Peptides against a protein of PDB entry 5K2M. Designs and how they scored, part 34

Target 1, 273 residues: chain A of PDB entry 5K2M
Amino acid sequence: MRIGITYTVLRREEMAIKERAGEFGEVVMLHEDDLLFPGNYDLDVVIIRNVSHFKALYTARLFESEGIPTVNSSRLIFEAGDKLFATLRLAGKVPVPEWKAALSEGGALRVPDSLGYPLVSKPVFGSWGRLLAKVNDRDSLEAVLEHRKWMKNPLYGIHYFQEFVEKPGRDIRSYVIGGEFVGAIYRYSNHWITNTARGGKAEPCSDPEVEELSVKAWEAFGEGALAIDIFESEKGLLVNEVNPNMEFKNAARVTGADMAGKLVEYAVEVAKT

## One batch from the design tools (peptide; aimed at target 1 Y7 N245 N250)

Design b2_p18_6 (made by RFdiffusion4)
Pose (drawn by RFdiffusion4):
Structure b2_p18_6 (pose): chain A 273 residues (1-273), chain P 18 residues (1-18)
Amino acid sequence: as target 1 above (273 residues)
Amino acid sequence: SEAEEELEDALEEEERFE
């Protein structure tokens, strides 16, 4: 059993994964510098841990082209990692915040007629709460659209919006691996953006409703290891997003759950074809 | 770049965690 781990830097998550994988077989640490294709790699499975979402997608696709299964797969990395594609997959399967998509500035200006104010603008490929915007009126919408327009990345031209959900000073992050619920936390903040990457704080979450909803959200994709974001609202729990390159150091510490171990166990199972 | 920004954030979060 040879288990590959692709990484950018060795965060606590990558170190814990390396350790757990060592109990099952030879660990081959693959920095981005070690990645060259086409190439001969002798691996039964690769755990994708690249910090760049896009580098993780392409390395997963490249290893798949060498006949080497990846966790997560290139398909899941793309579908789950893009807010719009992921919302299309979650819709009708679990409750989600109301959302709209537009392909131009003009189309985006009509979004408030459907969603109302306040609304949330966010990039389709983003993480760590970056470039999220709470838009309270037309002037703010025009400001966000004007800035998006001048940004170089054509992906900023895909305009994705959600109604603003009044959360109780926190949100929920849960973890489902291979269909098994492995844990959840609350992420608190005095700011409506609650990511731990922006200073949000983790506390244990033992709400049985989140466990079931989290499995249903995972079932919309039917594979892999997903970190799932959930909002509490006046209309019950809403699934906001799913994440295919999970960070869990605060979550594992707070809940005591072995998220690195469960990811590895799942990877060994996929390594057996 | 987007990759450099993500990497910087990850490093800052880990430092805070420590």

Design b2_p18_6_s1 (made by RFdiffusion4, then SolubleMPNN; from b2_p18_6, 5 letters changed)
Fold by OpenDDE base, seed 4:
Structure b2_p18_6_s1 (fold): chain B 273 residues (1-273), chain A 18 residues (1-18)
Amino acid sequence: as target 1 above (273 residues)
Amino acid sequence: SEDEEDLEIALKEEEREE
């Protein structure tokens, strides 16, 4: 078994994945600078750990074009890594925050007629809460929309909104790999964006409802390794988003779950199919 | 760029003591 691992930065996660992968076969570390296509890669599977969503997506697709399966697949990265596309999958299976999408400024200005205020403006792509905006009123909405016009990437012209969910000073991140629940944590933050809180406390989450919901959320996609962000709302648990390029160092540390091992095991399984 | 920002965040997160 030859396992490739693509990466941008050799983080704790990549180190753990490398270590675990070494137990299953030969490991080939592939920095982004090493990637040229078409190529003659002798690999049975590639674990995609590129930091950039788009680089991860294209890397996965490029390996797949060479007949090499990836974890995650380009399909999953595409579907799960876009917040709107992920919502489309999730909404059919699990409770999600109320949402609206608009394709123009004029359409976006009508979103509050349905969702009300406050609402959250989200780019359809991006990590770590980048460019999330709590929109409390019309003036703020107009400002966000105006700023979007000046953003270079045309994807910023896709207007995705959610209801603002009041959380109990924390959210839940769970991990499902190959359909198996691996673990979950609470992430504490005093800020409404929990993911950007550097130095936030993480605690183990042992909740059967979270486990069940997480598996159902994964089933909306039906493959791969996903981190799942869940809100504790007045309406119950809501699946906010999923991440097909999951960070898990904190979760692994706090829960003791072998997330890297589970990821590698799944990759090996994928290689054999 | 988004890639530069993602990289910066990733690097900063790696440097953070837990």
Scores: peptide ipSAE 0.351, ipTM 0.872, DockQ to the pose 0.712
OpenDDE base, seeds 1, 2, 3, 5: peptide ipSAE 0.322, 0.325, 0.350, 0.339; ipTM 0.859, 0.864, 0.871, 0.867

Design b2_p18_6_s2 (made by RFdiffusion4, then SolubleMPNN; from b2_p18_6, 7 letters changed)
Fold by OpenDDE base, seed 3:
Structure b2_p18_6_s2 (fold): chain B 273 residues (1-273), chain A 18 residues (1-18)
Amino acid sequence: as target 1 above (273 residues)
Amino acid sequence: SEDEEDLKIALEYEEEEE
């Protein structure tokens, strides 16, 4: 078994994945700068750990073009890494926050007619709460839309909105790999945008409802390794988004779950398929 | 770029746990 690992930065997660992969076969570390295609790679599977969503997507697709399966697949990265496409998958299986998409400024201005205020403006791509805006009124909506017109990437012209969900000062991040629930954590924050990377405290989450919901959310995609962000709302648990480029160092530390091992085991399974 | 920002955040995240 030859396992490739693509990476941009050698983080704790990549180190753990490398170590666990070494127990199953030969490990080939592939820095992003080393990737050239076509490359005639002799690998049975590649674990994709590129930081950039788009770099990860294209890397996965390029390996697949050479007949090498990837974890995650380019299909999963594409569908899960786009907030709107992810919502389309999730909405058919699990409760999600109310959402609207508009393809023009004129359409976007009518979103509050259905969602009301406050609402959240999200780009369809991006990580760590980048360009999230809480929109409390018409003036704020107009300002966000005006700024979007001047953004160079045409994807910023896709207007994705979500209802503002009141959270109890925390959210939930769960992990499902190959259809198996691995673990979950609470992420605490005093800000409406919760992220552990911004100094948030993490605690173990042991809730059977979270476990069941997380597996159902994964089943909406049906493959791969996903981190799942869940809100605790007055309406119950809501699946906010999924992440196909999951970070798990805090979750692994807090829960004691062998997330790196589970990821490698799944990659080995994919290689044998 | 978005990629540069993602890299920056990833690096910052790694430094906070050392």
Scores: peptide ipSAE 0.318, ipTM 0.850, DockQ to the pose 0.829
OpenDDE base, seeds 1, 2, 4, 5: peptide ipSAE 0.316, 0.298, 0.305, 0.312; ipTM 0.853, 0.842, 0.846, 0.851

Design b2_p18_6_s3 (made by RFdiffusion4, then SolubleMPNN; from b2_p18_6 with A3D E6D D9I F17E)
Fold by OpenDDE base, seed 3:
Structure b2_p18_6_s3 (fold): chain B 273 residues (1-273), chain A 18 residues (1-18)
Amino acid sequence: as target 1 above (273 residues)
Amino acid sequence: SEDEEDLEIALEEEEREE
């Protein structure tokens, strides 16, 4: 068994994945700068750990073009890494926050007629709460839309909105790999945008409802390794988004779950199919 | 770019845990 691992930064996650992969076969570390295609790679599977969503997507597709399966697949990265496409998958299987999409400014200006205020404007791509805006009124909506007109990337012209969900000063991040629930954590924040990367406290989450909901959310995609972000709302648990390029160092530390091992085991299974 | 910002955030996060 030859296992490739693509990476941009050698993080704790990549180190753990490398260590676990070594127990199953030969490990080939592939820095992003080393990737040239076509490359005639001799690998049975590639674990995709590129930091960039788009670089991860294209890397996965390029290996697949050479007949090498990837974890995650380019299909999963594409569908899960786009907030709107992810919502389309999730909405048919699990409770999600109320949402609207508009393809023009004129359409976007009518979104409050359905969602009301406050609402959240989100780009369809991006990490760590980038360009999230809480929109409290018409003036704020007009300002966000005006700024979007001047953004270079045409994807900023896709207007995705979500209802503002009042959270109890935390959210939940769960992990499902190959359809198996691996673990979950609470992420605490004093800000409406919750991000553990900015020093938020993490605690283990042991809730059977979270486990069941997380597996159902994964089943909306039906493959791969996903981190799942869940809100605790007045309406119950809501699946906010999924991440096909998961960070898990804090979750592994807090829960004691062998997330790296589970990811490698799944990659080995994919290699054998 | 978004990719450069993502890389910067990833690097900053690793530096904080050391």
Scores: peptide ipSAE 0.309, ipTM 0.859, DockQ to the pose 0.742
OpenDDE base, seeds 1, 2, 4, 5: peptide ipSAE 0.023, 0.284, 0.307, 0.296; ipTM 0.646, 0.850, 0.858, 0.854; seed 1 fails the geometry check

Design b2_p18_6_s4 (made by RFdiffusion4, then SolubleMPNN; from b2_p18_6, 7 letters changed)
Fold by OpenDDE base, seed 1:
Structure b2_p18_6_s4 (fold): chain B 273 residues (1-273), chain A 18 residues (1-18)
Amino acid sequence: as target 1 above (273 residues)
Amino acid sequence: SLEEEDLKIALEEEKREE
């Protein structure tokens, strides 16, 4: 078996994936600079580890066009990597924060009529809490919308809002690969954005409810490897978002879970399908 | 660009532990 691994940066995750993949077959590391299509790739499966959501998406689709399956698939990357599309999948299966989407400024201005304040404004794409805004009032909403007008990417014109969820100074990140719960961590932060890039620290999370909810969240998509972000709210656990291009170095360290191995095992399974 | 920012953040995260 020949396993490709696409990557932008050789991170701890990619190193771990490479190492574990070597136990199953020949590993072919493919830096973004090495990717040209159409190409004659002799690969049974490709693990997608491009940093950019869009690069990952297109890379996956390009390999698929040549008959090479990917982990994650382009479909999963597309649906899970877009916050709104992910919400659409999740909302049918698991509790999610209340949300609204608007396609115009005029529509966006009416969002508080249904959700009230405070709101969270999110771009549908982006990582590490980029361009998240807590919107406490009308003035703040108007400001966010005004700024969006000057952003060049048309996707910034898609207005996605959530209710602001009060969290106990942490959120949960769980990992489900191939439908199997692999592990979960708490991410602690004094900021309302609990992402590691904002100074969050990780601790193990052992909660059967988290495990059950995580699997259900994964089932909303039905394939691949997902990191799942869960809020602990007054009304119970809420699935906030999923990540089809997960970072797991800290989670693996903290939990001891073999996330890289599970990812490779799943990729091998996909290759055999 | 978005990709440049993502790369920058990714590289910075490699230097940090949670």
Scores: peptide ipSAE 0.272, ipTM 0.850, DockQ to the pose 0.732
OpenDDE base, seeds 2, 3, 4, 5: peptide ipSAE 0.252, 0.280, 0.281, 0.273; ipTM 0.841, 0.854, 0.853, 0.849; seeds 3, 4, 5 fail the geometry check

Design b2_p18_7 (made by RFdiffusion4)
Pose (drawn by RFdiffusion4):
Structure b2_p18_7 (pose): chain A 273 residues (1-273), chain P 18 residues (1-18)
Amino acid sequence: as target 1 above (273 residues)
Amino acid sequence: PIKVSEMPDPFPLEIPSD
């Protein structure tokens, strides 16, 4: 059993994964510099841990082209990692915040007629709460759209919006791996953006409703290891997003759950075809 | 040949400390 781990830097998550994988077989640490294709790699499975979402997608696709299964797969990395594609997959399967998509500035200006104010603008490929905007009126919408327009990346032209959900000073992050619920946390902040990457704080979450909803959200994709974001609202729990390159250091510490171990166990199972 | 380390990164992340 040879287990490959692709990484950019060795965060705590990557170190814990390396250790757990060592109990099952030879670990082959693959920095981005070690990645060259086409190439001969002798691996039964690769755990994708690249920090760049896009580099994780392409390395997963490249290893798949060498006949080497990846965790997560290139398909899941793309579908689950893009807010719009992921919302299309979650819709009708679990409750989600109301959302709209527009393809131009003019189309985006009509979004408030459907969603109302306040509304949330966020990039389709983003993470760590970056470039999220709470838009309270037309002037703010025009400001966000004007800035998005001048940004180089054509992906900023895909305008994705959600109604603003009044959360109780926190949100929920849960983890489902291979269909098994492995844990959840609350992420608190005095700011409406609660990501731990922006200073949000982790506490254990033992709400049985989140466990069931988290499995249903995972079932919309039917594979892999997903970190799932959930909002509490006056209309019950809402699934906001799913994440295919999960961070969990604060979550594992707070809940005591072995998220790195469970990811590895799942990877060994996929390595057996 | 495709060298992954030379691919552009349009959305880079600074890893925060604990």

Design b2_p18_7_s1 (made by RFdiffusion4, then SolubleMPNN; from b2_p18_7, 8 letters changed)
Fold by OpenDDE base, seed 1:
Structure b2_p18_7_s1 (fold): chain B 273 residues (1-273), chain A 18 residues (1-18)
Amino acid sequence: as target 1 above (273 residues)
Amino acid sequence: MIKVAELPVPFPVTIPEE
């Protein structure tokens, strides 16, 4: 077994994945600077750990073009890493926050007629709560839309909105790998954006409803390793988004779950199919 | 689900509908 690991930065996650992969076979670390295609990669599977969503997507697709399976697949990275496409998958299987998508400013200006205020404006791509806006009124909506016009990436012209969900000062992040629930954490924040990457605290979450919902959310995609973001709302649990390029150092530390081992085990199974 | 050929990705994809 020859296991590739693509990466941008050697984080705690990549070090743990490397260590666990060494128990299953030969490990080939591949920095982004090492990746040239077409190539002659002698690998049975590649674990994709590139930080950029788009770099991860293209890297996965490039290896797949050479007949090498990836964890995650380019399909999963695409569908799960786009907030709108992820919502479309999730909405058929699990409760999600109410949402609207608009393809123009004129469409976006009508979103409050359906969802009311406050709204959450999200780009369809990006991480760590970048370009998330709480839109409380018409003036704020107009400002967000005006700023988007001057952003050069055409994907900023895809207007994705959610209802604002009142949360109990926390959200939940769960982890499902190969259909197995691995663990979950609470992420605490004094800000409406609950993200541990922005200095939030993490605590273990042991809730059977979270476990069941997390597995169902994974089943909406049917493959790979996903982190799942869940809101506690007055309507019950809502699946907000998924992440096909999970950070898990805090979750692994807090829960004691072997997330790196489970990811490697799944990659080894993918290599055999 | 619909198949979309012209997405900002290097391959055609099938995406779910609302």
Scores: peptide ipSAE 0.008, ipTM 0.366, DockQ to the pose 0.034
OpenDDE base, seeds 2, 3, 4, 5: peptide ipSAE 0.006, 0.000, 0.006, 0.005; ipTM 0.391, 0.398, 0.405, 0.426

Design b2_p18_7_s2 (made by RFdiffusion4, then SolubleMPNN; from b2_p18_7, 5 letters changed)
Fold by OpenDDE base, seed 5:
Structure b2_p18_7_s2 (fold): chain B 273 residues (1-273), chain A 18 residues (1-18)
Amino acid sequence: as target 1 above (273 residues)
Amino acid sequence: MIKVSELPVPFPVEIPAD
């Protein structure tokens, strides 16, 4: 078996994936600079680890066009990596924060009529809380919309909003690979964006409800490897978002779960299908 | 237990051009 691994940066995750993949066959590391299409790639499967969502998406689709399956698939990257498309999948299977989408400024200005204040403005793409805004009032909403109007990328004209969820100073990140729950962590923060906060902790999360919910969230997509962000709320657990380009070094360290191994095992299964 | 400061931090990503 020949396993490709596409990457932008050799992170701890990519090193772990490479190491584990070597147990199953020949490993071909493919930096973004090494990729030209169409090509003649002799690979049974490709693990997609490009940092950019769009580069990951297109890389996956390009390999698929040559008959080489990818983990994650271009379909999964597309649907899970877009916050709105992910919400559309999730909302049919699991509790999610209340949300609204608007396709114009005029539509967006009516969102508070449904969600109230405070609400959270999100771009449909991006990671690590980038361009998340807590919108407390009308003036703040108008400001966010005004700023979006001057952003170049047309995707910023897709207005995605959620209710603001009061969290207990933490959130949950879980991992599901091939439908198997692999592990979860609590991420502690004093900031409403837990992922970017300074001075917090990550601890193992052992909660059967989290496990069940995480698997159900994965089943909304039905394939691949997903990190799942879950909020603890007054309404119970809410699936906030999923990530088809998961970082797991911290979760693996904290939980002891073999996330890299599970990812490789799944990729090997995909190669055999 | 790991510090949140060791969690993933913002990484530069390319935004597609128009």
Scores: peptide ipSAE 0.014, ipTM 0.397, DockQ to the pose 0.067
OpenDDE base, seeds 1, 2, 3, 4: peptide ipSAE 0.010, 0.008, 0.012, 0.005; ipTM 0.397, 0.425, 0.397, 0.354; seed 3 fails the geometry check

Design b2_p18_7_s3 (made by RFdiffusion4, then SolubleMPNN; from b2_p18_7, 7 letters changed)
Fold by OpenDDE base, seed 4:
Structure b2_p18_7_s3 (fold): chain B 273 residues (1-273), chain A 18 residues (1-18)
Amino acid sequence: as target 1 above (273 residues)
Amino acid sequence: MIDVSKLPDPFPVEIPEE
């Protein structure tokens, strides 16, 4: 078994994946600078750990074009890594925050007529709560829309909004790999963005409802390794988003779950199919 | 050390050579 691991930065996650992968076969670490296509890669599977969503997506697709399966697949990265596309999958299976999408400024300006205020403006791509805005009023909405016009990437012209969900000073991140629930954490923050990358603390979450909902959320995609962000709302549990390029160092530390091992085991299974 | 969490996606990340 030859396991490739693509990466941008050697993080704790990539180190753990490398270590665990070494127990299953030969490990080939592939920094982004090492990637040239078409290539003659002698690999049975590639674990995609590129930081950039788009680099991860294209890397996965490029390996797939060489007949090498990836974890995650380019399909999963595409569908899960886009917040709007992920919402489209999730909304048919699990409770999600109320959302609207608009394809123009004029459309976006009508979103409050449906969802009211406050809103959350999200880019359809990006991690760690980048460019999330709590939109409390018309002036804030206009400002967000104006800024989007000046952003270089045309994807910023896709206007995705959610209702603002009042949370109990925390959210939940769960992990499902190959359809199996691996673990979950609470992420605590005094900020409305509870992401641990922004200074949130993590604690174990042991809740059967979270486990069930997490598996159902994963089933909306039906493959791969996903981190699932869940809100505790007055309406009950809501699946906010999923991440096909998950960070898990805090979750692994807090829960003791072998996230890296489970990911590698799944990759080995994928290699055999 | 560049905090990659603060960079736009996609953004070229220059990893400092160790």
Scores: peptide ipSAE 0.016, ipTM 0.504, DockQ to the pose 0.092
OpenDDE base, seeds 1, 2, 3, 5: peptide ipSAE 0.009, 0.008, 0.009, 0.016; ipTM 0.502, 0.486, 0.495, 0.495; seed 5 fails the geometry check

Design b2_p18_7_s4 (made by RFdiffusion4, then SolubleMPNN; from b2_p18_7, 5 letters changed)
Fold by OpenDDE base, seed 3:
Structure b2_p18_7_s4 (fold): chain B 273 residues (1-273), chain A 18 residues (1-18)
Amino acid sequence: as target 1 above (273 residues)
Amino acid sequence: MIKVAELPDPFPVEIPED
């Protein structure tokens, strides 16, 4: 068994994956600078750990073009890494925040007729709560739409909105790998965007409803390793988004779950298929 | 901490270590 690991930066996750992969076979670490295609890669599977969503997506697709399976697959990275495409999968299987998509400013201006105020404007791509806006009124909506017109990336012209969900000062992040629930944490924040790089406390989440919902959310995609972001709402648990390139160092530390081992085990299973 | 300036596209979120 020869296991490739593609990476941008050697984080605690990549080091843990490397260590665990070494128990199953030969490990080949591949920095982004080493990735040239077409290539002659002698690998049975590649674990994709490129930090960039698009670099991860293209790296996965390039290895797949050479007959080498990837974890995650380019298909999963594409569908799960886009908030709107992820919502389309999730909405058929699990409770999600109420959402609307508009393809024009004129369409976006009618979103409040369905969702009301306050609503949340999201880009379909991005992390760290970047370009998330709580839109409380018409003037705020017009301002967000005006700014989007001048953004260079055409994907900012895809207007994705959700209902504003009141959260209890935290969210839940769960992990499902190969259909197995691995663990979950609470992430605390004083801001309505809980996913802030500012000193968030993590605590173990041991809730059977979270476990069941997380597995169902994974089943909407049916493959790979996903981190799942869940909101606690007055309507119950809502699956907000999924991440096909998950960070897990804090979750592994807090829960004691062997997330790196589970990821490697799944990659070895994929290599044998 | 990944330099945000080097990642113009979507990337995973580092939760700070306590």
Scores: peptide ipSAE 0.018, ipTM 0.517, DockQ to the pose 0.140
OpenDDE base, seeds 1, 2, 4, 5: peptide ipSAE 0.008, 0.016, 0.016, 0.018; ipTM 0.487, 0.457, 0.542, 0.517

Design b2_p18_8 (made by RFdiffusion4)
Pose (drawn by RFdiffusion4):
Structure b2_p18_8 (pose): chain A 273 residues (1-273), chain P 18 residues (1-18)
Amino acid sequence: as target 1 above (273 residues)
Amino acid sequence: SEDEEEDELAMEIAEEDE
C-alpha cells in the first residue's frame, strides 16, 4: 500500500494525515514541485491536499489520467468546490438559502426583485469567506458589481447571490466522510462571516438534526470527504455550502473526532478499487 | 497563534496562485 499526499505546505491537517497513512502503508509526500505529468507514479491512491482549490482539481484529474484514484475525485472537487454547481446539486435534496445567478451586470441588478435586501454576494470559487459582501441596497449592489467588473478573473463575471440569513451569531460546520457523519462544530463570531480563517471560533456541536441533514447533503454528491456549512434560521436548518478540501484542525481539537484518521481510512478503501 | 498563522499563510498562498 503506497499512499500519496499532495500538498503545498504542511499545515496541521497534512501532518496528521501523513501520520495516519503511515499506519496503513508507505506514505509518499508529493509537494507541488514533485508533480509532473505525464509521469510514472506508483501509487494505489492519492490524498489531495493542495491549498489552491484549482491546483487540487488539476492534480486530481492528472492522477486519474495515470489510473490512480484520488480522494477527493476531480469531479467532486469541481462540483462541490464551485458554489453554483454545488447549489444546483443540493437543490431539491436539502433546504438551502434562496439564491440567484446572473451572467452580467444588468442581469445582476434584477436579483433584488427576487431575493430582496439584504442579500449576499460571493464568488463562485471562493473560500475562507473572501470577497463575501452583505448588500443592503442598490448603491451597495452597484458598488460590488462595479468592483467585480474591474477584477481580471472572468469567474467574477458569474454573479451568485443568496438571501441574507439571520444566523444566531454563529454557523455550523459538519463533516461527512464516505457517508459517515464524523462530527460538527459551531463557528462563532461577532461578525456575520464566521469562518475560522477570518478569526471565527470553534465549539462542539451535538445537535442531532445537523447529523441527519449533513448526511443528506453528502448524499447529493454520493462520494468523498466533505466539510458542510449549515445555517440556523427562523425557518430551520439551511445547507449553505460544501467543501472538498476540508480543514479541520480546530474541529478535531474541539470535538475530539479523528477527522484525519477517517479521511485516511476512506482513502484506503478507495485504494482497494 | 499557530493555527492563525497557518490559516493566514494558506490564504496568502492561495491568493497569489489566483

Design b2_p18_8_s1 (made by RFdiffusion4, then SolubleMPNN; from b2_p18_8, 9 letters changed)
Fold by OpenDDE base, seed 3:
Structure b2_p18_8_s1 (fold): chain B 273 residues (1-273), chain A 18 residues (1-18)
Amino acid sequence: as target 1 above (273 residues)
Amino acid sequence: SEFEEELKEDLEIELEAE
C-alpha cells in the first residue's frame, strides 16, 4: 500500500495522518510545490490536506484523472466546500437554518421579506468566519451589497443568506468518517462567530442526538470525511455547514478520539474498492 | 498559519479570476 498525503502546511493533523498511514504502508508526503500533472504517481490513494478549498478540489480531480482515488474525492470537496451547495444537500436530510440565495442585488434586497432581520450574509466559500456579516436592517444590507459589487471574485456575486441563530455561547463540531461518528466537541465563544482557531475553548460533546444528526448529515453526501458544524437553537439542533478539509487537533485532544487513524483506515478502504 | 495560507490562496484565486 502506497499512501500519498498532499499538504500546504505540515500541521498537527498532517503529522498525525502521516504517522498513522505509516502503519498501513509506504507514505509519500507531497507538498503543493511537488505537484505537477500529468505525472507518473505510483500511489494507491491520496489523502487531500491542502489548505485552500480550490487547491484541494483541483488536486483531488487531477489525481482522479490518473486513476488514483482521493480522500476526500473532488466531488465531495466540490459539494461540501461550497456553503450553498452543501445547504442544498443537507436541507433534504436534516434541519438547517432558514436560508435564501439571490443571484442579483435586486433579488438580495428582497431576502428580508422572507427571512426577516437579523440575518447573516455569507460568502459561498472561505473559512474562519471571513466575510460573515450580521445584517440587522436595510441600511446594513445595502452596505454589504455595495461592497460585494466591488469584490473581484465573481463568486461574491452569489448572495447566500441565513437566518440569525441565537446560540448559547457555543456551537458543536462533530466528525463523521466513512459514515462512522468519530466524536464531537463544544466550541465556546463570547462572539456570535464561534471558531476554535480564533481562541475558542473546546469541551467534549456526548449527545446521542448530535451523533444521530451528524451521521444523517454525512449521509446527505454519502462519502468521505466531514467535520459538521451544528447549532443549538430554540427550535432544536440545526446543521449549519460541513467542512471536507477538517481541522481536528483540538477535537482529538479533547475527546481522545483517533481521528487521524480513522481517516487513514477509511483511505485504505477506498484504495481497496 | 492555516489562516494566512488560505488567505493567500484566496487572494491568488481572486487575481486569476480577473
Scores: peptide ipSAE 0.019, ipTM 0.598, DockQ to the pose 0.146
OpenDDE base, seeds 1, 2, 4, 5: peptide ipSAE 0.017, 0.017, 0.018, 0.017; ipTM 0.578, 0.588, 0.563, 0.556; seeds 2, 4, 5 fail the geometry check

